# Designs tried in a protein design run: peptides against a protein of PDB entry 5IXI. Part 50

Target 1, 141 residues: chain A of PDB entry 5IXI
Amino acid sequence: TPLLDASSLEYLFAQGQYDLVKCLAPIRDPKTEQDGHDIENECLGMAVLAISHYAMMKKMQLPELPKDISYKRYIPETLNKSIRQRNLLTRMRINNVFKDFLKEFNNKTICDSSVSTHDLKVKYLATLETLTKHYGAEIFE

## One batch from the design tools (peptide; made by RFdiffusion4, then SolubleMPNN)

Design b2_p16_3_s1 (from b2_p16_3, 9 letters changed)
Fold by OpenDDE base, seed 4:
Structure b2_p16_3_s1 (fold): chain B 141 residues (1-141), chain A 16 residues (1-16)
Amino acid sequence: as target 1 above (141 residues)
Amino acid sequence: SFSARDPSVDAMEEVF
């Protein structure tokens, strides 16, 4: 936000990632089945943001990332456990769609749109607010 | 900046 300097934004972004993954900032309860799917998809989107930010900070391209790069370290632990309980075909589909989107995001959004690490942090924190029960209120109200 | 919908629900909806 305009009220946050670079140092504050960096801190909040790092803390937000930790809180989301560790479920210290728990995701909101789904209102419907579709809402549950939306929440999961947003969490996977958060993983794309986090990975892209990491890659940019390390000045590496997607092919330079570990071959087994995935959403697993970047989504709520509860969601990760849930996904692992799904059948093999579903898990393969999730993995493939995620990898394809990550590639597309990197090529089209990062490269073509000149998205900065600042933009990724802002989007991450804004989305975090929508996903969690009470976490973002202190930042964006 | 980039679209508020990127990366968002729409990109992953087909999985669920």
Scores: peptide ipSAE 0.036, ipTM 0.699, DockQ to the pose 0.261
Fold by OpenDDE base, seed 1:
Structure b2_p16_3_s1 (fold): chain B 141 residues (1-141), chain A 16 residues (1-16)
Amino acid sequence: as target 1 above (141 residues)
Amino acid sequence: SFSARDPSVDAMEEVF
């Protein structure tokens, strides 16, 4: 937003990632089962944003990222624990879809749409606001 | 910037 300068965005983006992962900014309660799935998908989307931002900042291509790149470090710890409790086939599906998602996002959104790190931070923070119970409302007011 | 609901996010719906 025009109210946030570059340094403020950088700080809030870093803090927001920490708060989301550490559940200091807890995700909102699902209203329905489908809402729960939507929330989990948004969390995985947040991981894609965070990883893409990291890659862009480091000027790395996806193949240059660590081989063990995954959503695990970029989603709420509670969700990560939940996913680890699911059966092998489900976890494999999640892993595969996530990797395909990340690849598609990089190719179509980052490269073709010329999305900047600034755009990623703004989208991340905006999504964080909607995803969590009461976090960051003051940022966009 | 790009929309709040990026079409790529919808691709994750099949995960669950």
Scores: peptide ipSAE 0.034, ipTM 0.691, DockQ to the pose 0.271; fails the geometry check
Fold by OpenDDE base, seed 5:
Structure b2_p16_3_s1 (fold): chain B 141 residues (1-141), chain A 16 residues (1-16)
Amino acid sequence: as target 1 above (141 residues)
Amino acid sequence: SFSARDPSVDAMEEVF
């Protein structure tokens, strides 16, 4: 496995986000209902990572982010469509929990632990390997 | 703290 410099990591992070959202790197098939929920939670978690990375790069505080910020453009398009088919109360709960967690993550994990954008990119790519069918083999070959 | 299983995954379990 070759060492990745900052430029290479930036490229892979950007490409990984694109591939995940556009379903060019499809997420793995769930083995059980609980596994499906875990996959969705990981996708939402990756959205938090991506948004937090963006905010850090722009040196924005969370209240300065767009008011309509959501997971919708940061998760696989297929998953987004699936979520939109669920009942209103479920969708409201997902949105509420996501916003609350995004706030908590930025306040506690990033600010208190001084996590860097580098760390977020590494975590994103590592999770991408686990979440998708074959993307990990390509990244770490 | 930040670990391999950081809150980005586990904290979303309450959604379902």
Scores: peptide ipSAE 0.035, ipTM 0.692, DockQ to the pose 0.254
Fold by OpenDDE base, seed 2:
Structure b2_p16_3_s1 (fold): chain B 141 residues (1-141), chain A 16 residues (1-16)
Amino acid sequence: as target 1 above (141 residues)
Amino acid sequence: SFSARDPSVDAMEEVF
């Protein structure tokens, strides 16, 4: 992959978040049911990365974030709509797993390791390329 | 270590 300077990486990260959420960079079509689950899991993972990056930039600890923090505004809008249509128990599970994941990521990955905002942006963009149909082709070819 | 693919994401499989 091409080497990106800090300013270019910041721009691409911001634009990538917007494109993913607004479905301007649509997620790839699942090849199987399991592939669909993997895609959704990766999207939730992307939300964790985005939120963690935000918190780190604002020098906020997880308890300082809004109590109602959610994946809703950090995943593709189509996926968010899909999740809202699922039954109550499933939605509760998703919420709980996400919150636990975010907490675990913050405590054990962000705080206990030397992970930087730079690392989060790189991982986000790398995952975005694998998740979406054609996004980043002009950059990563 | 922090890798490109975090195996913790696979733990979310129970949700779906």
Scores: peptide ipSAE 0.034, ipTM 0.690, DockQ to the pose 0.294

Design b2_p16_3_s2 (from b2_p16_3, 8 letters changed)
Fold by OpenDDE base, seed 2:
Structure b2_p16_3_s2 (fold): chain B 141 residues (1-141), chain A 16 residues (1-16)
Amino acid sequence: as target 1 above (141 residues)
Amino acid sequence: SFSARDPSVNAMEEVF
């Protein structure tokens, strides 16, 4: 991956979040059903990265975040709509797994392994490139 | 180091 200065990285990270959520950078078409599940899981992972970055920037611990924090505003709108159409048990499972994952990530990865906001932005953009059809081609080709 | 393929971030496979 190319080396970016802090200002460029901040801009690209912010724009990348917007483009992913608004589906301006549409997620790639799944090759198989399992590939579709992998894409969705990666999107949920992207939400964890985005939320963790936000918390770190605001110097907030997880208990200080809104108690109703969720993936809903941090994943592609199309995926959010899809999840809302799934059965209750599935939605409950997704919610619980996400919350546990977010907690685990912040406690062990953020707090214990000295991950920085810079690292999160790089990880986010790198994953975004793999998830979307053509986004980032100008940067990562 | 924090890699792009950190297994802790890929642990969402249990969701579906």
Scores: peptide ipSAE 0.035, ipTM 0.707, DockQ to the pose 0.209
Fold by OpenDDE base, seed 5:
Structure b2_p16_3_s2 (fold): chain B 141 residues (1-141), chain A 16 residues (1-16)
Amino acid sequence: as target 1 above (141 residues)
Amino acid sequence: SFSARDPSVNAMEEVF
C-alpha cells in the first residue's frame, strides 16, 4: 500500500465523496434490518464528517453554517430517496438527530480533541471502504 | 489524532 501525500489524500477524499453520493461506489447490502439501520447511521456519519471538513476548511463555526444545512447532499442519492419516502415523524426525527450529532461532533470531537482536516479525510475514506461493496480495491492493491 | 474506530467518530446512535 503506497503512502499518500496531502495532495493524493485530498484527491481521494473528493473523489470518494462524489462516488458515494452518486452511487458510483454503492453501499453494501444489509444483512439484517439492524444492519440496514447501521449502514444508514454510517452514511449520516459520513455526512457529518464531510460537513465538518467543509466548515473547518472555511474556518466557519457551526452557527455560521447555512441554516438549512442537511445530510441530503452528502449521502447516497438512493438513500436520500429512501428516507424521503418515510413518514413525516421519522424524517423529522432523522433531521433532529443529525443536527444534534453534528453539533456535538463539532463541539466535542473537533474543538476539544483538535481533530484536523487530515484526520477527517482519513476517517472518511476508511469508513467508505467498510461501507461500500468494492471501494479501495484499486487503492490498496 | 484518532483511530478510525474511535467512538467519537463512529456512526450515529440508532435513529430509528
Scores: peptide ipSAE 0.035, ipTM 0.702, DockQ to the pose 0.193
Fold by OpenDDE base, seed 1:
Formats: C-alpha cells, sequence, structure tokens
Structure b2_p16_3_s2 (fold): chain B 141 residues (1-141), chain A 16 residues (1-16)
C-alpha cells in the first residue's frame, strides 16, 4: 500500500511469516467444513508465496531449490502436524498438488505476469490478514 | 502491484 515503504514491508513480511508458522498469529476458526478446507488450501498457498519470494530474492530457479523443498516450514505448525496425521495417500496427494502448483505459479504467475517480490509481500500480508483472527488489521486501516 | 483477490495468485485448488 502507499502507506508502507519498502523497509516496512520487508519487516512486516518477515514477521508475518514467523507469526503464521509459529501460530503467534493463529488462523481463524472455520465456519464450515468447506471453510476449513479453504483455510488449509490458503495456508498452502501462503507457502507457495513464501517459497517463490525466497527463490526470487536469491535469484534461483525451482530446480536450484533444496531437493526437500516443501510446505512444511512455511505453514502453521498446527496444520503441519495435522497433515502428518493423515494417511499416506492423502499426504502424497497434498505433496503432488503443492509441487505442481508451485511449478505453475513460477511459470505462469512469476515469469509471465512479471510479479515482483513487492507484489508477493503485499499479497502475503493481505492474505495473512484474512487468514488470521485479528492479526494485521491495523496495517491496512 | 496486484489485488489481494488476483486469481493468478489465489489459493490452491482443493487438495483435501
Amino acid sequence: as target 1 above (141 residues)
Amino acid sequence: SFSARDPSVNAMEEVF
């Protein structure tokens, strides 16, 4: 937003990632079962944003990222624990869809749409506000 | 910049 300079965005983006993963900014309670699925998918989307931002900052392509790249370090710890409790087929599905989405996001959104690291930070913070109970409302007021 | 509701950067498809 025009109210946030580059240094402020960088700080808030870093802090927001930490708060989301460590559940210091807890995700909102689902209103329905479908809402719960939407929240989890959004969290996985947040992981894609975070990883893509990291790759862009390091000027790395997806194949240059660590072989064990996954959503595990970039989603709320509570959700990560929940996913680990699901059966093998479900976990495999999540892993495959995540990797495919990350690849597609890189190819179509990052490369073709010329999305910048600034855009990713803004999207991340905006999504964080909607995902969490009361976090970051003051940032966009 | 792009909107928070930009479809190209929205959440993943249903995965569960």
Scores: peptide ipSAE 0.035, ipTM 0.706, DockQ to the pose 0.184
Fold by OpenDDE base, seed 3:
Structure b2_p16_3_s2 (fold): chain B 141 residues (1-141), chain A 16 residues (1-16)
Amino acid sequence: as target 1 above (141 residues)
Amino acid sequence: SFSARDPSVNAMEEVF
């Protein structure tokens, strides 16, 4: 694969976030029930990457983010609608696990391993390719 | 950097 300069990577990362959330790059169809769970988990993981990138760019710690920070703005709209239709207990569990996951990721992966915003962009785009049907195929060709 | 598969994603498997 060709090397991407900083400007190109920044553009692709921004566009990729938009395309994922707006379902312009639709997520792949699950092959099994477990595959469906894996896809949803990957989408939530994408939200963690995006939020962490945002925090790093703004040089903010997680406690400085709004208290209502959540995955809602960072996952496919179709998935967000699906989650909102689930029972209260399930939604509470998802919210709590996501917050804990985000905190753990920042503490262990970002801070301790010195991951850069560049690394987050690359991982985001790589995961985006695996999650969606045909998006990004040319990027990693 | 970090691997393509992050243990963080695995932590969410218990939700579903």
Scores: peptide ipSAE 0.037, ipTM 0.710, DockQ to the pose 0.264; fails the geometry check

Design b2_p16_3_s3 (from b2_p16_3, 8 letters changed)
Fold by OpenDDE base, seed 4:
Parts: sequence; C-alpha cells; structure tokens
Structure b2_p16_3_s3 (fold): chain B 141 residues (1-141), chain A 16 residues (1-16)
Amino acid sequence: as target 1 above (141 residues)
Amino acid sequence: SFSAYDPSVDAMEEVE
C-alpha cells in the first residue's frame, strides 16, 4: 500500500467519515445474521474512534463532552434509522453498551496508552475498508 | 503499530 502523508491522511479521514455516514460508501451486505451484528458493532466502533478523535483534537476529556453524546452522528444513516426502529429495550442496551465502550476506550486506549490522533485515523480508514463494499481498495490493496 | 480497544469484543445483542 502507498504511504500516506499527514495531509493525505487528514483528508481521507474526513472524507471517509462523511462517506460512511452519508452512505456514499455503503456498508457491505451481511452474509449471516451474526455477520450483521458484527457489522453493526464495527460501525459503533467507528463512532468511538471518531468521537475520540474529535475529543483529542479539541483537547477535551470525555466528561467535558455533551452528556447526550451518541453514536447517531457517526454511523451510517441507514443503520441509525434501523436502530431507531428497534424496541426500547434494545435501544437502551445499545446506548448503554456504547457509552460503556467509549469510556473504556478512553481510559485504556487514550489515557493509558500513547495512541495518537494519527493512529485513530489509520484505524478508522482501515476499518472503513473492511466495512464497505468497495471503498478504500485503491489505498489498502 | 498500536494496540487499541477492539469494538468487536463487546457483542451487542438485540432484544426481539
């Protein structure tokens, strides 16, 4: 794969977020029910990466973020709509698990390690390639 | 390389 400089990485990261959320880079079709769950979990993971990156760039700690922080702005719109259609218990679980994961990620990965915004961008783009049908092939293959 | 928290570790289950 070609080496990406800082400016290219920044551009691709921003564009990748937009493409994922707006479904311009559609997520791959699930092969099984379990695969569908895996895809959703990865999308939620992408939200954690994006939020963490945002917080780091703004030099904010997670407690300083809005209390109503959510995955909703950081996952594919189609998935967000799907989640909204699920029953209350499911939605509550998703919200709780997400918040817990975000907290753990911040504590163990951001605070207790030397993970940088650069690392988050790389992880985001790499995961984006695995999640989407065709996006990123020219970069990572 | 770096070690990051794996989002796939916590499976999110739906209540049907």
Scores: peptide ipSAE 0.032, ipTM 0.629, DockQ to the pose 0.459
Fold by OpenDDE base, seed 3:
Structure b2_p16_3_s3 (fold): chain B 141 residues (1-141), chain A 16 residues (1-16)
Amino acid sequence: as target 1 above (141 residues)
Amino acid sequence: SFSAYDPSVDAMEEVE
């Protein structure tokens, strides 16, 4: 794997977010129902990484972000549409689990560790490569 | 290495 400079990594991270959300880099097909759940969890995890990166770049803590902060802008549009079609209780659970996970991630990984925005970009792109069908293969070969 | 590579960071609680 070739080393990427800061500018290249910044570009790829921004483009990767766009491609994931806009489904230009479609997520892989689930092998089983459980695999489908894993894929959704990975997508929600990607949202946590993206939001945390945003907060770090803006020098803001999570409580300073809008109260309506959600995964909606940071997951594939197809998945977002699917979630919106689910029953109220399921949607409420997803929202609560996401918010709790985001909070814990911020406390344990961002605030208490030496994780940098660079680290988040690398993790995001690495996960994106495994989550999507063919995206990122040329980056990590 | 760093905590962001921990698999537990990627996985969230399963949602029905």
Scores: peptide ipSAE 0.032, ipTM 0.623, DockQ to the pose 0.236
Fold by OpenDDE base, seed 2:
Order: sequence, then structure tokens, then C-alpha cells
Structure b2_p16_3_s3 (fold): chain B 141 residues (1-141), chain A 16 residues (1-16)
Amino acid sequence: as target 1 above (141 residues)
Amino acid sequence: SFSAYDPSVDAMEEVE
């Protein structure tokens, strides 16, 4: 990825989150059913990055975050709607897996490693490029 | 890429 200054990266990261969630940068069409699951996992990963970035910026640990912290506000609205239509067991599984994933990421990557908010923004934007149809082409191509 | 089933995923992993 191209080297960006801190201010530009901050702007792009904020805009990228908005565009992803609001589906202004729509996720790519799945090629297969498995590809669809991969896309979903990528979106959940994006949520982890966004939440972790938020926590770091606020200098909060996971227990200090709002009790209702969830992927729901950090994934594409279309995907969120899709998940809400799934059966209870599936939704419970997704919630539990996400919470565990977030906790693990926080413990190993945020608390115990040298990963910075800068790194999270870079990873987010890089993933956004691969996840969406056209977003990031002007920046990273 | 991210995997909900892979606890080893970190922020600096290359995107597949």
C-alpha cells in the first residue's frame, strides 16, 4: 500500500468505515457460497479492527467498552439485515464467535503486541480494497 | 483474510 501521512490515513479510515457500513462501497459479489462466507468473515474482521481502533483511541479495554458492543454497527447494513433474518442458533453462534474473536484479538494483538492505531487503519483500508467492488482503486492501484 | 475460526489472525496478516 502507498505510504500516507497520518492525517490522510485518519480521513480515509473514517470515510472507509462509513462507506462500508452504509454500503456506499458495496461488498463484492460472492463467486460461490463459500466465497460468501469468506466475505462475511472479512466483514466481521473489519468490525474487530474498527472496534479495537475505537477502544485504543479511547484508551479503553474491552471490559470498559459499552456492554452491548457488537459487530452490528460495524458491518455493512445489508449483511446486518441478512444476519438478523437467520435462525436464533445461527445468530447466537455468530455473536459468540465474534465476541471471542474480539477478545482474543484484543488480548494478543492490542494488549500484548506493538500494533498501533496506525496499523489498524492500514489493515482496514487494505482489507476494504479487497472486500469491495471498486473502493480503494484510486488510492492503492 | 479474516477467519472467525482462526484465533491466530492478527491485524498485520496479509489479506488473501
Scores: peptide ipSAE 0.036, ipTM 0.651, DockQ to the pose 0.087
Fold by OpenDDE base, seed 5:
Structure b2_p16_3_s3 (fold): chain B 141 residues (1-141), chain A 16 residues (1-16)
Amino acid sequence: as target 1 above (141 residues)
Amino acid sequence: SFSAYDPSVDAMEEVE
C-alpha cells in the first residue's frame, strides 16, 4: 500500500466517518449472534476513536467534553436505530459500557502514551476495512 | 509506543 501524506489521510478519515455513519459503506453481515455482537463492539470502538480524535484536535480533556457525548452520531445509522429499539435496561447498559470504555481508552491509551491524531486515523481506517463489506478494497489497493 | 492494532480498542467486552 502506498504511503499517505497527512492531507490525504485527513481526507480519507473524514470521508470514512461519513461513509460509515451514513451507511454508504455498509458494515458486513454477521455470521452468528456472537459475530453480530463483535460488529457492534467494533462500531462502538470506532466511535471512541472518532471522539478521541475530536477531543485531541480541540485540545479538550475528557471531562470537558459535552455532557451529552454519545456514540449516536459516530456509528452506522442502521445500528443506532437497532439499539434504540432495544429495552431500556439494555440501552442503559450499552451507554454505561461505552462511557467506561471511552474513559479507559482515554486514560490508558491517549494520556499514558504518545498516541497522536495520526495514529487514530490509521487505526480508524484499518478497522473500517475489516468492518465494512467493500470499503477497504479501494483504499488499500 | 503504538501499533495500528491496539488490543485496548478491540477489548470492549472486557469492560462489561
Scores: peptide ipSAE 0.035, ipTM 0.624, DockQ to the pose 0.167

Design b2_p16_3_s4 (from b2_p16_3, 8 letters changed)
Fold by OpenDDE base, seed 5:
Structure b2_p16_3_s4 (fold): chain B 141 residues (1-141), chain A 16 residues (1-16)
Amino acid sequence: as target 1 above (141 residues)
Amino acid sequence: SFSAVDPSVNAMEEVF
């Protein structure tokens, strides 16, 4: 992983979020049903990173975040559409999993490990590279 | 890899 200055990381992090959500950097095709579940979990993880970064930048705790905060604006639009087509119980389970994930990440990673916004950007970009089909090609061009 | 089971390890171990 190349060393990037703070301003470069900020730009790449913002652009990466946009590209992932807008499917300009499409996620890789699942090879199996389990692989599809893994990809979904990775996307939910990306949403947790993005929301945590937002909260830290605003100096807000999780209970202080707006009630309408969800993964919906932080995952690929195609995946969000797919999730919306699933039955109510499945959607409720996904929502609960995400909320639990966000809570535990805040407690065990952000608070206990003293993770910085810089660390979150690095993890986000690193995960984005493995999750998407061709991300990074322009950076290393 | 991310997992709801151990978010700290999955989120940070691969990078740090």
Scores: peptide ipSAE 0.033, ipTM 0.667, DockQ to the pose 0.068
Fold by OpenDDE base, seed 3:
Structure b2_p16_3_s4 (fold): chain B 141 residues (1-141), chain A 16 residues (1-16)
Amino acid sequence: as target 1 above (141 residues)
Amino acid sequence: SFSAVDPSVNAMEEVF
């Protein structure tokens, strides 16, 4: 609800990424098994936002990013550990789906639209508020 | 919000 200037938004976006990854803002508890899958998918979506923002800030296209770019550094550490202990086929599936979605997002949402780094930061913080237990409520209430 | 692709549960649903 309150208006944020550019410097404040940049600060909150950086801090929000740190808090999510380090689990200082823990993700909400799943209500069901399906809810757990939804939470994990939202976390992977957050990684897409973070990587896309990074690429835009560096004025880079996805092919210019390291070929081994992944969600690993952009999701909660607890989720990353959980994924790493899953079987090889599952991990390969997650990696492939993530890379395909990242490519699609870059082409259809970033390159073919007016989406800016500002929009990505706002979307990231808004999703962070809904994904975590109580984080960010004071910003959007 | 995004008009073409939204990186949400709907976009990533097939990972599971």
Scores: peptide ipSAE 0.032, ipTM 0.676, DockQ to the pose 0.247
Fold by OpenDDE base, seed 1:
Structure b2_p16_3_s4 (fold): chain B 141 residues (1-141), chain A 16 residues (1-16)
Amino acid sequence: as target 1 above (141 residues)
Amino acid sequence: SFSAVDPSVNAMEEVF
């Protein structure tokens, strides 16, 4: 991991979120169907990181976040569109799994392991580099 | 189809 000062990390983290959601940094093409599922899971994980970072910055617990919080604005728009086209049962499962994961991450990773916002930024950017086609190659190469 | 969200997202030790 390259040495980045706090200001640089803040900038890159904000820009990385925008690039991922707006598909300016498109996610990599899946090699197999299972790889596609892994990519989707990583995207949902990125949403958890982003939401947790936001909550931590605002010094908020999960119950204090908006009640209708979801992955929809924190994942690639293309993936969000894809999910919306899936059947009701699948969408319900995605919603439930995501909420459970977010809760678990908050309780066991954020609260119990002293993970900092700095750690979340680094994890987010590192994952973004592997998740997208070419993003971060210059930064993390 | 959709599987459970990858729990490896919780891992920080691999990054540092």
Scores: peptide ipSAE 0.033, ipTM 0.670, DockQ to the pose 0.072
Fold by OpenDDE base, seed 4:
Structure b2_p16_3_s4 (fold): chain B 141 residues (1-141), chain A 16 residues (1-16)
Amino acid sequence: as target 1 above (141 residues)
Amino acid sequence: SFSAVDPSVNAMEEVF
């Protein structure tokens, strides 16, 4: 990973979130059906990272987050639209999986470890580079 | 990579 100072990392993390959600950094095209599922899982993981980072920065615990917390604000808009078109049971499954993932991540990764906001930003940007078509090419050389 | 099965620090090890 590139060596970035704190201010640069904060800037890139914020910009990366915006670019991913607004599809300015579009996610890569799936090569197979399984690859498509992998991409979706990575996007949901990105949402967990972003929400966890937000909660940590606000010094909030998971129970203090809104009860309707969702991945919707933290994944590519195109993917969100795709998910909304799926049947009710599928959407319920995705919601449950995401909430469970977020809960377990918060409990086991954040609370039970030394993971910091710095670590979350690094993981987010590294994943963003692999998830998108061309993003990060100038940074992660 | 991320997995719904194990969201632990293991997913972050590849970065460091």
Scores: peptide ipSAE 0.033, ipTM 0.665, DockQ to the pose 0.064

Design b2_p16_4_s1 (from b2_p16_4, 7 letters changed)
Fold by OpenDDE base, seed 2:
Formats: C-alpha cells, structure tokens, sequence
Structure b2_p16_4_s1 (fold): chain B 141 residues (1-141), chain A 16 residues (1-16)
C-alpha cells in the first residue's frame, strides 16, 4: 500500500466506512455462493475493525461499550437488510458470532498484540478494495 | 438455505 500521512489516512478511513455502509462502494459480485458467504463474513469483520477503532479513539474498553452494540450500522445497508430477512435462528447466530468476533479480536489482538489505530485503518482500507467494486483503484492501483 | 452464512474467522481480523 502507498505511504499515507496521518491526516490523509484518517480521511480515507472515514470516507471508506461511509462508502461501504451507504453502498457507494458496493460489494463485489460473488463468484459463487460460498464466495458470497465469505464476503458477508468479511463484512462482519469490517464491522469489528470499525468498532474497535472507535473504541480505541475514545479510549474505551469493550466492557464500556453499549451492551447492545451491533454490526448493523457498520456493514453495507444492503447486507443489513438481507440479514433482517433471514430466519430467526440465522439472525441469532449472526449476532452471537459477531459478538464473539468482537470479543476475541479485542482480547487477542487489541490487548495482546497492541494493534494500533493506524494498523486498523490500513487493514480496513486494504480489505475494502477486495470486497467492493472498483474501490480504491486510484490509490491501490 | 441460501441465506445461511459460513461462520469462519474473518481474514480481515488476522493481524499476524
């Protein structure tokens, strides 16, 4: 990835989150059904990154975050709507899995590995390119 | 069903 200063990276990260959620940078077309599942799973991971970054910027620990914290406002709106249409068991599983992802990431990566907000932004933007259609071509290509 | 998600550790969360 190109070397970006702090201000540029902060801007791109904020814009990237907005573009992903608002589907201005739409999710790429899945090559297979499994690819579609992988994309959705990575989107849940992107939500974990976004929330973790927010918490770190606010100097908040996971227990200090709202108990009802959810992926809903941190994933593509189209995906969120799709999930809402799925059966109750699936929605429950997604909620639980997401919470597990968040907790595990916080404990094993944020606390143990001391991943910085800078690292989160870089990883988020790099992954955004892989998940979306033509995103970041001007930066990463 | 087709609406099921395969739950695996997201690659984006791998910082190793």
Amino acid sequence: as target 1 above (141 residues)
Amino acid sequence: PEDEITFTKPKVLDFE
Scores: peptide ipSAE 0.496, ipTM 0.853, DockQ to the pose 0.600
Fold by OpenDDE base, seed 1:
Order: sequence, then structure tokens, then C-alpha cells
Structure b2_p16_4_s1 (fold): chain B 141 residues (1-141), chain A 16 residues (1-16)
Amino acid sequence: as target 1 above (141 residues)
Amino acid sequence: PEDEITFTKPKVLDFE
């Protein structure tokens, strides 16, 4: 397990977000229906990490972020398109669940713990490796 | 028909 310097970590985190959203690092194929749901939930979690990192870097609190903040810009475009095709009730539920994830993470983890932006980047990249087909093999393997 | 979606707390958000 290699140790990444701050500059490399910052670069990889930024590039990793881009690769995930733009599907340059495509998410892995689900092994089961439940695995598919797990992947989607983890993608929503990745969006929470990205937003939280952004807020921390800008020294902003969640209430200072747009009230209609969404996961749409922080998840794979393919997944976003899939969600958009689901029925209205399901989309509303996903929106609500995401907001709950974001709020809970911010309150319990960011505000009430010692989680740093460094920790967020490491966790994001580590999870990105597990969610995608072959991303990060040269770095984390 | 749409499969039932199960929402579980993402593991990526667990820093314990």
C-alpha cells in the first residue's frame, strides 16, 4: 500500500470525481439485484463525500449550500439517467434518502468527529476502486 | 415494472 503525498492525493481525488461522473471509470456490473442496489447506494454516498468535501474546503455549513442540492452532478451519468427514467415516487424517495444521508453524515461525522478533508479523499478513492471495474489498480494494488 | 429499491446507509459514509 503506497503512501500518497498531499499533491498526489489532491490530484487523484479531483480526477477520480471526474472519472466517476463522466463514466471514464465505469461502475462495475452488479453480481445480483441486491448488489445493484448496494452500488447505487454507495454512489449516493460518494456524492455525499464529494459535497461534504466541497463544503469543508469552502468553510461552508450545509445550511449555506443551495436548498435544492442534489446528487445529480456527483454520481455516474449513466446512473443519473437511469434514475431519471424511474417513476416520480421513486425519484422523490431517492431525493429524500440522499438528503437524509447528507444531513446525517454532516451532523454525526463531520461536525461531531475528527474526519478531515484528507480522510474524505482517501475514503473516496478507496471506495472508487471497489465501485468501478479496474480503476486504481496501479495505485492501490 | 420497477424493482423494489432498498435504501441502506452507504458503507462509504462509515468512518468508524
Scores: peptide ipSAE 0.498, ipTM 0.851, DockQ to the pose 0.624
Fold by OpenDDE base, seed 5:
Structure b2_p16_4_s1 (fold): chain B 141 residues (1-141), chain A 16 residues (1-16)
Amino acid sequence: as target 1 above (141 residues)
Amino acid sequence: PEDEITFTKPKVLDFE
């Protein structure tokens, strides 16, 4: 893999978020119904990473973030549309699960400073390859 | 209708 300096990594991380949300790097076709659920779960995780990175860069703790913080701006638009079509109970469940993911990640991984912003960017970009059809081929092959 | 979805801890959040 090519060497990435801090500036290059920051650029790729920002571009990767944009590509994922705007579906310029479309998510891969699910192999099974459960695989589809796994993709959605990982997308929620990607939203947690993006939000955590933002909070760390702004020197903000989780309680200081807007109370209406959500995954909606940090997942593929196609997935967001799919979630909106689901029944109320399912949507409530997804919201609760996401908040639990975010809270647990903050308490057990971010607050103890065991993970840096650098680590978040690397993990985010590496995961994009697994979630999307052909993203990262020029970077990781 | 019962729209079931199975939630597992995202692998992307595993830093251990």
Scores: peptide ipSAE 0.497, ipTM 0.849, DockQ to the pose 0.750
Fold by OpenDDE base, seed 4:
Structure b2_p16_4_s1 (fold): chain B 141 residues (1-141), chain A 16 residues (1-16)
Amino acid sequence: as target 1 above (141 residues)
Amino acid sequence: PEDEITFTKPKVLDFE
């Protein structure tokens, strides 16, 4: 793995978010039904990372974020479309679970200052490679 | 029919 300077990491993190959402780096095909669920869960986790990073950079706490904060802008558009087509109860559960993920992550990890924005970027990019098709091989090989 | 979704805590959020 090549050493990345701060500027390069910042750029790659921003570009990685864009690539994931816009499906320029499409998510990998699930190997099983459970694998598909795992991929979706990790995508929700990626949204938590992205939002948490944003909040930290803007020096905003979770209560200061919009009450209707959502994963929608932070997950692959294809997945977002899929979720929108699911039944109401499922969509409600996903929304609630996501909010729980976000709250728990910020309370247990971010608020304790145990994780920096740098750590978030690295973890995001590393996970992006595992979730997508052929992305980041040159960075994390 | 939609398959039930299993919600497990994302691995990406685990910072050891």
Scores: peptide ipSAE 0.498, ipTM 0.851, DockQ to the pose 0.615

